# Ledger of designs, part 35: peptides against a protein of PDB entry 5IXI

Target 1, 141 residues: chain A of PDB entry 5IXI
Amino acid sequence: TPLLDASSLEYLFAQGQYDLVKCLAPIRDPKTEQDGHDIENECLGMAVLAISHYAMMKKMQLPELPKDISYKRYIPETLNKSIRQRNLLTRMRINNVFKDFLKEFNNKTICDSSVSTHDLKVKYLATLETLTKHYGAEIFE

## One batch from the design tools (peptide; made by RFdiffusion4, then SolubleMPNN)

Design b2_p13_8_s2 (from b2_p13_8, 5 letters changed)
Fold by OpenDDE base, seed 2:
Structure b2_p13_8_s2 (fold): chain B 141 residues (1-141), chain A 13 residues (1-13)
Amino acid sequence: as target 1 above (141 residues)
Amino acid sequence: SLDDFLEKVRHRP
């Protein structure tokens, strides 16, 4: 595994977010229905990591974030379009689960200062490699 | 489940 300095890691993290959302690094094909569900959950997890990183960089707590914060701008556009086509009950469930998870992650992980912005970037990029078809092949060994 | 979701995010490679 290559050794990355702080500047390189920051660059790769920013580029990785862009590539995931814009589908320049497309999500891998699901092997089963359960695998598809797992991939979707991992994408929502990526949104939590991205939002938490933003909050930490701005020295903001979750209650200080906009009340209408959502996963919509932090997941692949294809997945976002898919979710928007689902019925109201399903969309409400996804929104509630995401908000509850974001709150719990912030309270139990971020507020305790047990996780740094560095840790979030590393976790994000590592997960990105497993989620996408070919991303990081030139960077990760 | 929510717990499974947390486990996936908290796992460190």
Scores: peptide ipSAE 0.031, ipTM 0.678, DockQ to the pose 0.146
Fold by OpenDDE base, seed 3:
Structure b2_p13_8_s2 (fold): chain B 141 residues (1-141), chain A 13 residues (1-13)
Amino acid sequence: as target 1 above (141 residues)
Amino acid sequence: SLDDFLEKVRHRP
């Protein structure tokens, strides 16, 4: 990323999070049912990246995060509303799966590698480009 | 699956 200094990257990362959650950069339409499931998982992945970045910036380990940490504030509001409409058991399953994802990501990627906050920002923005309809063009073209 | 998810999200050095 020789074209972006640290300040610019920090700005783009913050703006990208806002645009994804507020659906100013809407996620792409699913091509199939399986594609829809993949998009949902990618959104949950974005939440994992954002939370991990936050934890690293605060110099906190995963067990030090609030016990009620969730994806709700880190995914598109449209997807969050969709999940809220699902039955209790399904929502509980999603919550548990996300917690497992977050824990495993922390153990297998954050703790076991030299991943930096810079790396997380780059990964976040790159994923945002592929996940949304036109945001990639707005940021990288 | 968890493995598929981690592959997509994990940093690739």
Scores: peptide ipSAE 0.031, ipTM 0.667, DockQ to the pose 0.123
Fold by OpenDDE base, seed 5:
Structure b2_p13_8_s2 (fold): chain B 141 residues (1-141), chain A 13 residues (1-13)
Amino acid sequence: as target 1 above (141 residues)
Amino acid sequence: SLDDFLEKVRHRP
């Protein structure tokens, strides 16, 4: 991986979020059904990273986050569409699990300052590289 | 299943 200064990292993080959500950097094809679930989980993880980064940058505590905070605008649009097609109970489960984990992540990792915004950007981009078909080659080659 | 979601993200960057 290339050595990136703060400005470059900030740019790549912003662009990477846009590319992932807009499917300009499409997620890789699943090898199996379980792999598909893993990819989905990684995407939801990316949403946690992005939201947490936003919260940290805005110095927002968890209670200050919107009650309807969601992964919807932080995951690939294709995945969002897929989730919206699932039945109500499934969607409720996804929402609840995501919300609970976001809470846990912020309380245990973000609030105690064990993770910095820099760390989140690095992990986001590293995960993006493994998750997408071609984006890694574009950025880290 | 979303069981692996917690494990994957729980690892610190």
Scores: peptide ipSAE 0.036, ipTM 0.693, DockQ to the pose 0.132
Fold by OpenDDE base, seed 4:
Structure b2_p13_8_s2 (fold): chain B 141 residues (1-141), chain A 13 residues (1-13)
Amino acid sequence: as target 1 above (141 residues)
Amino acid sequence: SLDDFLEKVRHRP
């Protein structure tokens, strides 16, 4: 992978978020049902990374985040639409899992200062490469 | 599980 300075990394991180959410960098097609679940989990993970990065940049603690914080703005719009089609109980489960994950990630990683905003950007872009069809290749090849 | 999800986020893909 090419060496990226801080400014380039910041730009790519911001652009990557936009492209993922707007489906300009579409996620890869699932090969199996399990692969589809893995892709969704990765997208939710991406949302946690993005939100955590946002919180760190704003110097906000998790309790200071809006109560209605959601993955919706941080995952591909196509996936968001898919989740909306699921029944209420399933959506509630997803919401709870996400909130729990965000809380645990914050407590075990962010609050411990074991992960920096730099680390989050690197992880985000690395995951983006594996998650999307061709966008990652465009960045790193 | 939640732990599996956390592990996916923490470790390199």
Scores: peptide ipSAE 0.031, ipTM 0.679, DockQ to the pose 0.147

Design b2_p13_8_s3 (from b2_p13_8, 6 letters changed)
Fold by OpenDDE base, seed 2:
Structure b2_p13_8_s3 (fold): chain B 141 residues (1-141), chain A 13 residues (1-13)
Amino acid sequence: as target 1 above (141 residues)
Amino acid sequence: SLDDFLEKVRNRP
């Protein structure tokens, strides 16, 4: 991968978040049912990275974040619409699983290690390349 | 599992 300075990386990270959420960089088509499940999990992972990055930039711990913190604004709009159409029990399960993942990530990765905002941006962009149809070519040209 | 998910998120590219 090409070497990026801090300013370039910040720009690409911000643009990548926008393109993923707005579906300007659409997620790839699933090859199997299990692949579809993996894609959804990767999208939830992207939300964890984005929220954790925000918290670190604002010098906030997880308990200091709004109590209604959610993945809804950090995943593709198409996926968000799909989740909203699922039954209440399924939506509750997804919400609980996400909150548990966010908590464990912050406790065991952010608080207990030297993971930086730089590392989160790199991981986000690398995952974005594997998750989307054609966006990776634009980032690494 | 939770551990599998965390590993995927933590792994370096």
Scores: peptide ipSAE 0.030, ipTM 0.673, DockQ to the pose 0.132
Fold by OpenDDE base, seed 4:
Structure b2_p13_8_s3 (fold): chain B 141 residues (1-141), chain A 13 residues (1-13)
Amino acid sequence: as target 1 above (141 residues)
Amino acid sequence: SLDDFLEKVRNRP
């Protein structure tokens, strides 16, 4: 993999978020039901990375984030649509799990300064490569 | 589990 300078990494991170959410870099097709769940979990993880990065860049603590902060703007639109089709209890569960995950990630990783914004960008892009059909190959191969 | 998911995200690829 080529060495990316800070500016290039920032650009790729921003563009990667946009491409993932707008489905310009579509997520890979699930091979099994479990694979589908894994893909969804990866997408939710990507949302946590993106939100955490945002919070760190804005020097905001988690309680300072909007009360309605959610994964909706940070996951593929197709996945968001799919989740909205699920029953209310399932959607509530997903929301709660996500909020708990975001809280734990912030407390155990971000707050403890175990992860930098640089680390988040690298993790995001690396996950994007494995999650999407061909976008990652175009960037890293 | 939540812990498994947290670890998965935290770990480097």
Scores: peptide ipSAE 0.031, ipTM 0.681, DockQ to the pose 0.137
Fold by OpenDDE base, seed 3:
Structure b2_p13_8_s3 (fold): chain B 141 residues (1-141), chain A 13 residues (1-13)
Amino acid sequence: as target 1 above (141 residues)
Amino acid sequence: SLDDFLEKVRNRP
């Protein structure tokens, strides 16, 4: 929000990442199978935002990131465990799709538009509110 | 689709 100073926003962003990954802010229950897929896609989106923010802060281009960069440390641990239980071909697909998402986000959004780390933090926190059961209420009510 | 995903991420809150 426009009322948050830089220090407050940085704190909330860091805490939000921690709470999402550690499931202290649990993701909402899916209403349908399709809703479950949508939730997973939103979590992958959150990972893209977090990784992109990291890369921008370190002034690193996407190809300069470690080759094994993945969503695993940037999504809820419960979801990560669920994905690891799926068969090899499914996991390979998810990995490839995520890498494509990250690459295209970098190319078409970060590089081609004036997106700042501030914008990423705001988008992250706003998405966190819609994705989680009650965490949004704690921050935005 | 990938384009739909990118649009969602790119859009302002």
Scores: peptide ipSAE 0.030, ipTM 0.672, DockQ to the pose 0.131
Fold by OpenDDE base, seed 5:
Structure b2_p13_8_s3 (fold): chain B 141 residues (1-141), chain A 13 residues (1-13)
Amino acid sequence: as target 1 above (141 residues)
Amino acid sequence: SLDDFLEKVRNRP
């Protein structure tokens, strides 16, 4: 992968988030039902990275974030709409698992490890490359 | 389904 300076990485990270959420860089088509589930899980993982990055940049702990913080604004809009159409129990399960993982990620990775905002940007963009149809070619050749 | 969510996302930075 190309070596990016801090300014370039900051730009690409911001643009990548926007492109993913707005479906300007659409996620790849699932090949199977399980592949579809994997894609959804990756998208939720992307949300964890994005939220964690936001919290770090604002020097906030997760409990200090708004209680309504969720994946909804950090995943593709198409996926968000799909999730909202699922039954109540399913939505509750998704919300609970997401919140639990976000908490765990913060405790075990951010607090206990030397994970930086730089690391989160790199991981986000690398995952974006595998998740989307064409966007990866623009970032990592 | 989120059955594999934790496992799939555990590839932490």
Scores: peptide ipSAE 0.034, ipTM 0.695, DockQ to the pose 0.131

Design b2_p13_8_s4 (from b2_p13_8, 6 letters changed)
Fold by OpenDDE base, seed 4:
Structure b2_p13_8_s4 (fold): chain B 141 residues (1-141), chain A 13 residues (1-13)
Amino acid sequence: as target 1 above (141 residues)
Amino acid sequence: SLDDFLEKVKHRP
């Protein structure tokens, strides 16, 4: 893998978010039902990374995060549509788990400063490579 | 499951 400078990393991170959400870099096809769940979990994880990075860049405290913040704008649009088709209780569960994890994760990233914005970008791009069909290969291979 | 979500996100490559 080539060494990425700070500017290149920032660009790739921003572009990767856009491509993932807009499905320009489509997620890989699930091989099994469990694989599909794993893909969804990874996408939700990507949302946590993206939101946390945003919060850190804006120097936002946890109470300053919008109470209605959600994964919807940070996951593939196709997955968002799929989740909206789930029953109300399932959607509520997803929302609650996501919010709880986001809070916990942000405590470690923003408050404890154990994770840097650089770490988040690297983790995001690395996950993007494994999650998408060919986008990651085009960037890192 | 959603419980797997927590474990996957915590994992660092």
Scores: peptide ipSAE 0.032, ipTM 0.676, DockQ to the pose 0.139
Fold by OpenDDE base, seed 2:
Parts: structure tokens; sequence; C-alpha cells
Structure b2_p13_8_s4 (fold): chain B 141 residues (1-141), chain A 13 residues (1-13)
């Protein structure tokens, strides 16, 4: 991958978040049912990275974040619409699983290691390349 | 599992 300075990386990270959520960089088509489930989990992972990055930039711990923190504004709008149409029990399960994953990520990765905002941006953009149809070619061209 | 998810998120390219 090409070497990026701090300003370029910040720009690409912000643009990548916008393109993923607004579906300007659409997620790839699933090859199987299991692949579709993996894609959804990757999207939830992207939300964890984005929220954790925000928290670190604002010098906030997870308990200091709003109690209603959610993945809804950090995943593709198409996936968010799909989740909204699922039954109440399914939506509750997804919400609980996400909150648990976010908590464990912050405790075991952010608080207990030297992971930086730089590392989160790199991981986000690398995952974005594998998750979307054609966006990777633009970033690493 | 939770551990599998965390590993996927933490894994460096």
Amino acid sequence: as target 1 above (141 residues)
Amino acid sequence: SLDDFLEKVKHRP
C-alpha cells in the first residue's frame, strides 16, 4: 500500500466513511448466505472502528458516550433499512451483540494496548477495500 | 463468536 501522510489519511478516512454510509461505494454482492452474514458483521465492525476513533479523538471512554450509541449512522444505509424491517427480537439481538462487541473492543484493544487513531484509520480503509465493489481501486491506485 | 469478531477487527492487513 502507498505511504500516506497524516493529512491525506485523515481525508481518505472521512471520505471513506461518507461513501460507505451513503452507498456511494456499495458493498460487494454476497457469494453465499454465510458470505452475506460475514459482510453484515464486517459492516458492524466498521461501525465499531468509527465510533472508537470518534471517542479517542474526543478523549472519551465508552461509559462517557451517549447511552443510545448505535451502529445506525455508521453502516450502509441499505443495511440499516434491512435491519429496520426485521422483527423486534432480531433487532434487539443485533443491538445487544453490537453493544457487547463495542464494549469488549474498547476494553481490550483501546484501553489495554497502544492502538492509535492512525491504526484505526488504516484498518478502516483496508477493510473498506475488501468490503466494497470498486472503491479499493480509487484509494490504492 | 465474540473472540472471532474481535480478531477480525484487530487483525492488521
Scores: peptide ipSAE 0.027, ipTM 0.658, DockQ to the pose 0.132
Fold by OpenDDE base, seed 3:
Structure b2_p13_8_s4 (fold): chain B 141 residues (1-141), chain A 13 residues (1-13)
Amino acid sequence: as target 1 above (141 residues)
Amino acid sequence: SLDDFLEKVKHRP
């Protein structure tokens, strides 16, 4: 929000990442199977935002990131465990789709538009509110 | 799909 100074926004962004990954702000329950898939996709999107923010802060292009960069440390631990239990072909698909998405996000959004780390933090926190059960209420009510 | 995923996450002006 426009009322948050840079220090406050940085704090909330860092804490939000921690709370999402550690499941202190648990993701909402899916209403349907399709809703479950949508939630997973949103979580993977959160990982893209977090990784992109990291890359921008370090002034690194995505191809310069380690080749083993993954969503694993940037999504809820419960979801990560669920994905690891799926069969090899499914996991390979998810990994490939994520890498492709990360690349496309960088090429078509980060590089092609004036997106700042500020914008990523705001988008992250806004998505966190819609994705989690009660965290949005704690921060935005 | 990848395009649907991009639409959800992509930053908009």
Scores: peptide ipSAE 0.030, ipTM 0.659, DockQ to the pose 0.138
Fold by OpenDDE base, seed 1:
Structure b2_p13_8_s4 (fold): chain B 141 residues (1-141), chain A 13 residues (1-13)
Amino acid sequence: as target 1 above (141 residues)
Amino acid sequence: SLDDFLEKVKHRP
């Protein structure tokens, strides 16, 4: 495994976000329907990590983020399209739960300084490895 | 269900 210094980690984190959202690193095929739900939830989790990292880097709290902040730009485009095709109540539920969790994550993790940007990058890349088909093999060869 | 989302992403302070 290659030694990932701070510069390498920053690069891989940025590239990983891009590859996930643009589906250049496609998410793995679900083995079951429940596995599919787990994959979607992991993607939403990736959005929380990405947004939180962004906020920390900009030294911003959640209330200072744009009012329209959401998971939409931080999940695979294919998943975003899928969610947009779901019924209104489902979309509302996803939006509300995501917003509530993002707030909670920010308050308990970011505001309390219990997690660093380094920690978020590591968790993001680790999750990306399990979430995508072959990206992990490329990075952690 | 989004319950697994909360469980998987939560970080203990």
Scores: peptide ipSAE 0.032, ipTM 0.677, DockQ to the pose 0.131

## One batch from the design tools (peptide; made by RFdiffusion4, then SolubleMPNN)

Design b2_p14_1_s1 (from b2_p14_1, 7 letters changed)
Fold by OpenDDE base, seed 5:
Structure b2_p14_1_s1 (fold): chain B 141 residues (1-141), chain A 14 residues (1-14)
Amino acid sequence: as target 1 above (141 residues)
Amino acid sequence: SGLDEFLEKVRNRK
């Protein structure tokens, strides 16, 4: 893939978040139930990356983040609607799993490995390529 | 990378 300068990477990261959430870059169709679960986990991972990037840019620690922080505005709107249609216990499970994702990522990756905002943007865009139908060609062409 | 491995581990732990 071509080398991107800092400004280009920042732009692509911001645009990628917008395109994913607004479904302008639609996620790929699941082939099986397990594949659908994998796609959901990837989207939750994308939300963790986006939130962590935001926190780092604001120089905030995880406990200092707003208490209403959630994956809801960081995942595709279609997926968010799908999750809201599930029963209460399922939604509670998803919320707990996401909180665990965010906590563990903060403790073991951000703090211990000193991951930079640059690394988060690269990982986000790389995941976006595999998660969406055609967006990868636009980024890495 | 270590980051990729960690994310994979987190996604598959539940």
Scores: peptide ipSAE 0.029, ipTM 0.655, DockQ to the pose 0.558
Fold by OpenDDE base, seed 3:
Structure b2_p14_1_s1 (fold): chain B 141 residues (1-141), chain A 14 residues (1-14)
Amino acid sequence: as target 1 above (141 residues)
Amino acid sequence: SGLDEFLEKVRNRK
């Protein structure tokens, strides 16, 4: 991977979040139904990374975050629109699953493994490469 | 890493 200083990494991380949410870096096409589920789960994982990074930068812990924290602002707008079109029970399930992801990440990864904001940015960008069609080439080639 | 393992779990959840 290319050598990036702290300022460059911060810039790319911020821009990557914007590009993912605004669909400027579109997610890859699913190959199967299961692949579609995996893509959705990866997007939710990206939201967990972004929220965790925000919390760490603000020196906040998970219980201090708003009780209505959601993935909605941290996933591709196209996916968010798709989720909003699903039935109530499905949306409730997704909300619950996401909250479980966030709690699990906080308890088992952040607290237990001393993950830094640097690690989150690197993992976010690396995942963005695998999730999107062509964005990875811009970062790591 | 623990982060990699967690992300793998997330990707495989249904």
Scores: peptide ipSAE 0.029, ipTM 0.659, DockQ to the pose 0.884
Fold by OpenDDE base, seed 2:
Structure b2_p14_1_s1 (fold): chain B 141 residues (1-141), chain A 14 residues (1-14)
Amino acid sequence: as target 1 above (141 residues)
Amino acid sequence: SGLDEFLEKVRNRK
């Protein structure tokens, strides 16, 4: 695999976020119902990584972020539309779990600086490769 | 990892 310097990694991370959200790099087709759930969970995990990276870059704590921060703008638009069509209980569960983990991730991982922005970008891109049909093949193969 | 823990929580609550 090719070596990626800081500038290249930053570019790929930014482009990867855009491609995922705008569905330019579409997520892979689920093989089973459980696989579909796994894909959705991974997308929500990607949102946590993206938000955490943003907060770290801005040197902000989570309480300093907007109170209505959500996964909505950090997941594929198709998935966002799907979630919006689900019943209230399901949406509440997703929202609650997401917010709870975001706080925990910030307190236990970000605040003690055990994870750097570099680590988040690497994890994001690695996950993106597993989620999408063909994206990142030239970089990770 | 923390991410894996989150994924498990989401899976169990959906």
Scores: peptide ipSAE 0.034, ipTM 0.690, DockQ to the pose 0.327; fails the geometry check
Fold by OpenDDE base, seed 4:
Structure b2_p14_1_s1 (fold): chain B 141 residues (1-141), chain A 14 residues (1-14)
Amino acid sequence: as target 1 above (141 residues)
Amino acid sequence: SGLDEFLEKVRNRK
């Protein structure tokens, strides 16, 4: 893994988010049903990282975030469409779990300064490598 | 980690 300075890391993090959401760096094809669930979970996890990073950079607390904050604009557009096609109960479960963890993550992990913006970027890019078909290879080659 | 716990919760509730 190449050593990245702060500016390079910030650039790659921003570009990685854009490429993932816009499907310019498409997620890998699932090999099994469970693999598909794992991929979706990782995408939702990345949404938590991205939102938390955004909040930290803007010095915003959760109550200051939009009331309708969700994973929708922080996951691949294809996955977002897929989730929207699921039944109401499933969507409610995903939304509730996501919101609950986002609250916990920001109030405990971030506020306690146990995780920095640097940590979030590194974790995001590392996960991006495992999720995408070829984009990760370009970053860590 | 907390992230791993979240992912597990999402998996179990999907």
Scores: peptide ipSAE 0.034, ipTM 0.689, DockQ to the pose 0.330; fails the geometry check

Design b2_p14_1_s2 (from b2_p14_1, 7 letters changed)
Fold by OpenDDE base, seed 3:
Structure b2_p14_1_s2 (fold): chain B 141 residues (1-141), chain A 14 residues (1-14)
Amino acid sequence: as target 1 above (141 residues)
Amino acid sequence: SGLDEFLEKVKNRP
């Protein structure tokens, strides 16, 4: 993998978030139903990373974030549309899982200051490479 | 899931 200075990493992280959400870097096609669930979980995890990074940059703690904070602005638009079409109980379950994930992650990473914004950017970009069809080839070839 | 494993690892930090 290439060595990136701070400015380059910041740029790639911002661009990567935009590309994922706007489906300019489309997520890979699921091979099975279980694979589809795994992809969805990865996307939700990506949202946790993005929100946590945002909170750290703004020097905000989780309770200070808007109460309506959600994965909706941080996952692929196509996936967001898909989730909206599911029944109420399924959507509630997804919301609860995400909230639990976000809370637990921030309690142990932000409060303990054990993870830096740099670490989050690196993990986000690395995951983006494995999750999308063509993004990895563009960055690391 | 690689990211799930990462999140779990971070969650379980002492």
Scores: peptide ipSAE 0.030, ipTM 0.658, DockQ to the pose 0.142; fails the geometry check
Fold by OpenDDE base, seed 1:
Structure b2_p14_1_s2 (fold): chain B 141 residues (1-141), chain A 14 residues (1-14)
Amino acid sequence: as target 1 above (141 residues)
Amino acid sequence: SGLDEFLEKVKNRP
């Protein structure tokens, strides 16, 4: 937005990632079971944004990222703990879906330069506002 | 799904 210069946006983006992962900005309560699944998927999407942003900033392609790259360090710790408690088949599915999504996002969004690092920051912060209980009030008031 | 919706939101330029 015109109110946020590049430095402010960079700071807020970094802080937002930290707050999401550390649950300092807790995710909102689900309204339904489906809403709960949507929230989890949004969190996984946030991980894709964070990883892709990192790759873009380092001018690295997806194959150049560490082979052990995963959502684990980029989602709320509470969600990560929840996922780790699920059965093997469920965890395998989540891993596969995430891997496929990350690949698709990079191929269709990043590689064709349709989205910039600036766009990713804006989308990340906007999503945080909708995903968390009170984070929007902290940033956008 | 939320993931699909998220993908579309990100792909759309502001």
Scores: peptide ipSAE 0.031, ipTM 0.680, DockQ to the pose 0.108
Fold by OpenDDE base, seed 5:
Structure b2_p14_1_s2 (fold): chain B 141 residues (1-141), chain A 14 residues (1-14)
Amino acid sequence: as target 1 above (141 residues)
Amino acid sequence: SGLDEFLEKVKNRP
C-alpha cells in the first residue's frame, strides 16, 4: 500500500465509495455459491465501514442515526437490486443481520476508540481492492 | 476476509 497523505486518502475513500456503489469498480465474479455469499457479506461489511465512518465524522452515536439506516446506499447497485428481488423474510433477515453487525461494530470498535476514521478508510480501500476486479491497480499502482 | 468473518460471527450468534 502506497503512503498517502490525508487529503489523498480522503479523496480515494470518497471516490472508492462512489465507484463501488455505482459499479464503476465492479465486484469480482463469484467462483461458487459460497463465494457469492462471501462477496455479499463483504459488501455489507463495506457498508458498515462507510456508515461508521460517516457517523464518526458527524460525531453521531448509533441511537442518533436514522432508525431506517440501511446498506442500500452503500453497496453495489447490482447487489441492492438482487436483494430487493428476494422475498420479504429474506430481506428482513438481511436487514436484521446488518443492523446487528452495525451495532456490534460500533459498540466494540468505534465507541472504545480502538479504530479511527483513518483506519476505516484504509480498511475500506484495502477491502475494495480485493473485492473488485480492477480497482486495486487504479489505487495502488 | 476479516469483514466476512465478523459478519458471519454476528449472523450465526444465538
Scores: peptide ipSAE 0.033, ipTM 0.677, DockQ to the pose 0.230; fails the geometry check
Fold by OpenDDE base, seed 4:
Structure b2_p14_1_s2 (fold): chain B 141 residues (1-141), chain A 14 residues (1-14)
Amino acid sequence: as target 1 above (141 residues)
Amino acid sequence: SGLDEFLEKVKNRP
């Protein structure tokens, strides 16, 4: 991983979020059904990172976030469309899992101040590298 | 759990 100053890291983090969501940096093709599931979980994990980073930057606690906080704005649009076409029970499950995931992450990691915004950006970009087809290679090349 | 593993990966990222 290249050494980046704070300003460069902030820029890459912001750009990476935009590129992932807008599918300008498309996620890699799944090799198997399980791989597809893993990719979705990684995207949801990245959404947790992005939301947590947002909350920390805004100095907001998780309960202060909008009641309708969701992964929808923080995952690839293609994945969001895929989830929306699934049945109601599946979508409810995904929503509940995500909310629980976000809550636990906040309680165990953010509230304890064990993870900084810097750590979140680094983890996000590192995951982005493994998740996308070529974008990660461009960042770290 | 998978969540615990995720949390540890975030906290202990090299």
Scores: peptide ipSAE 0.028, ipTM 0.661, DockQ to the pose 0.113

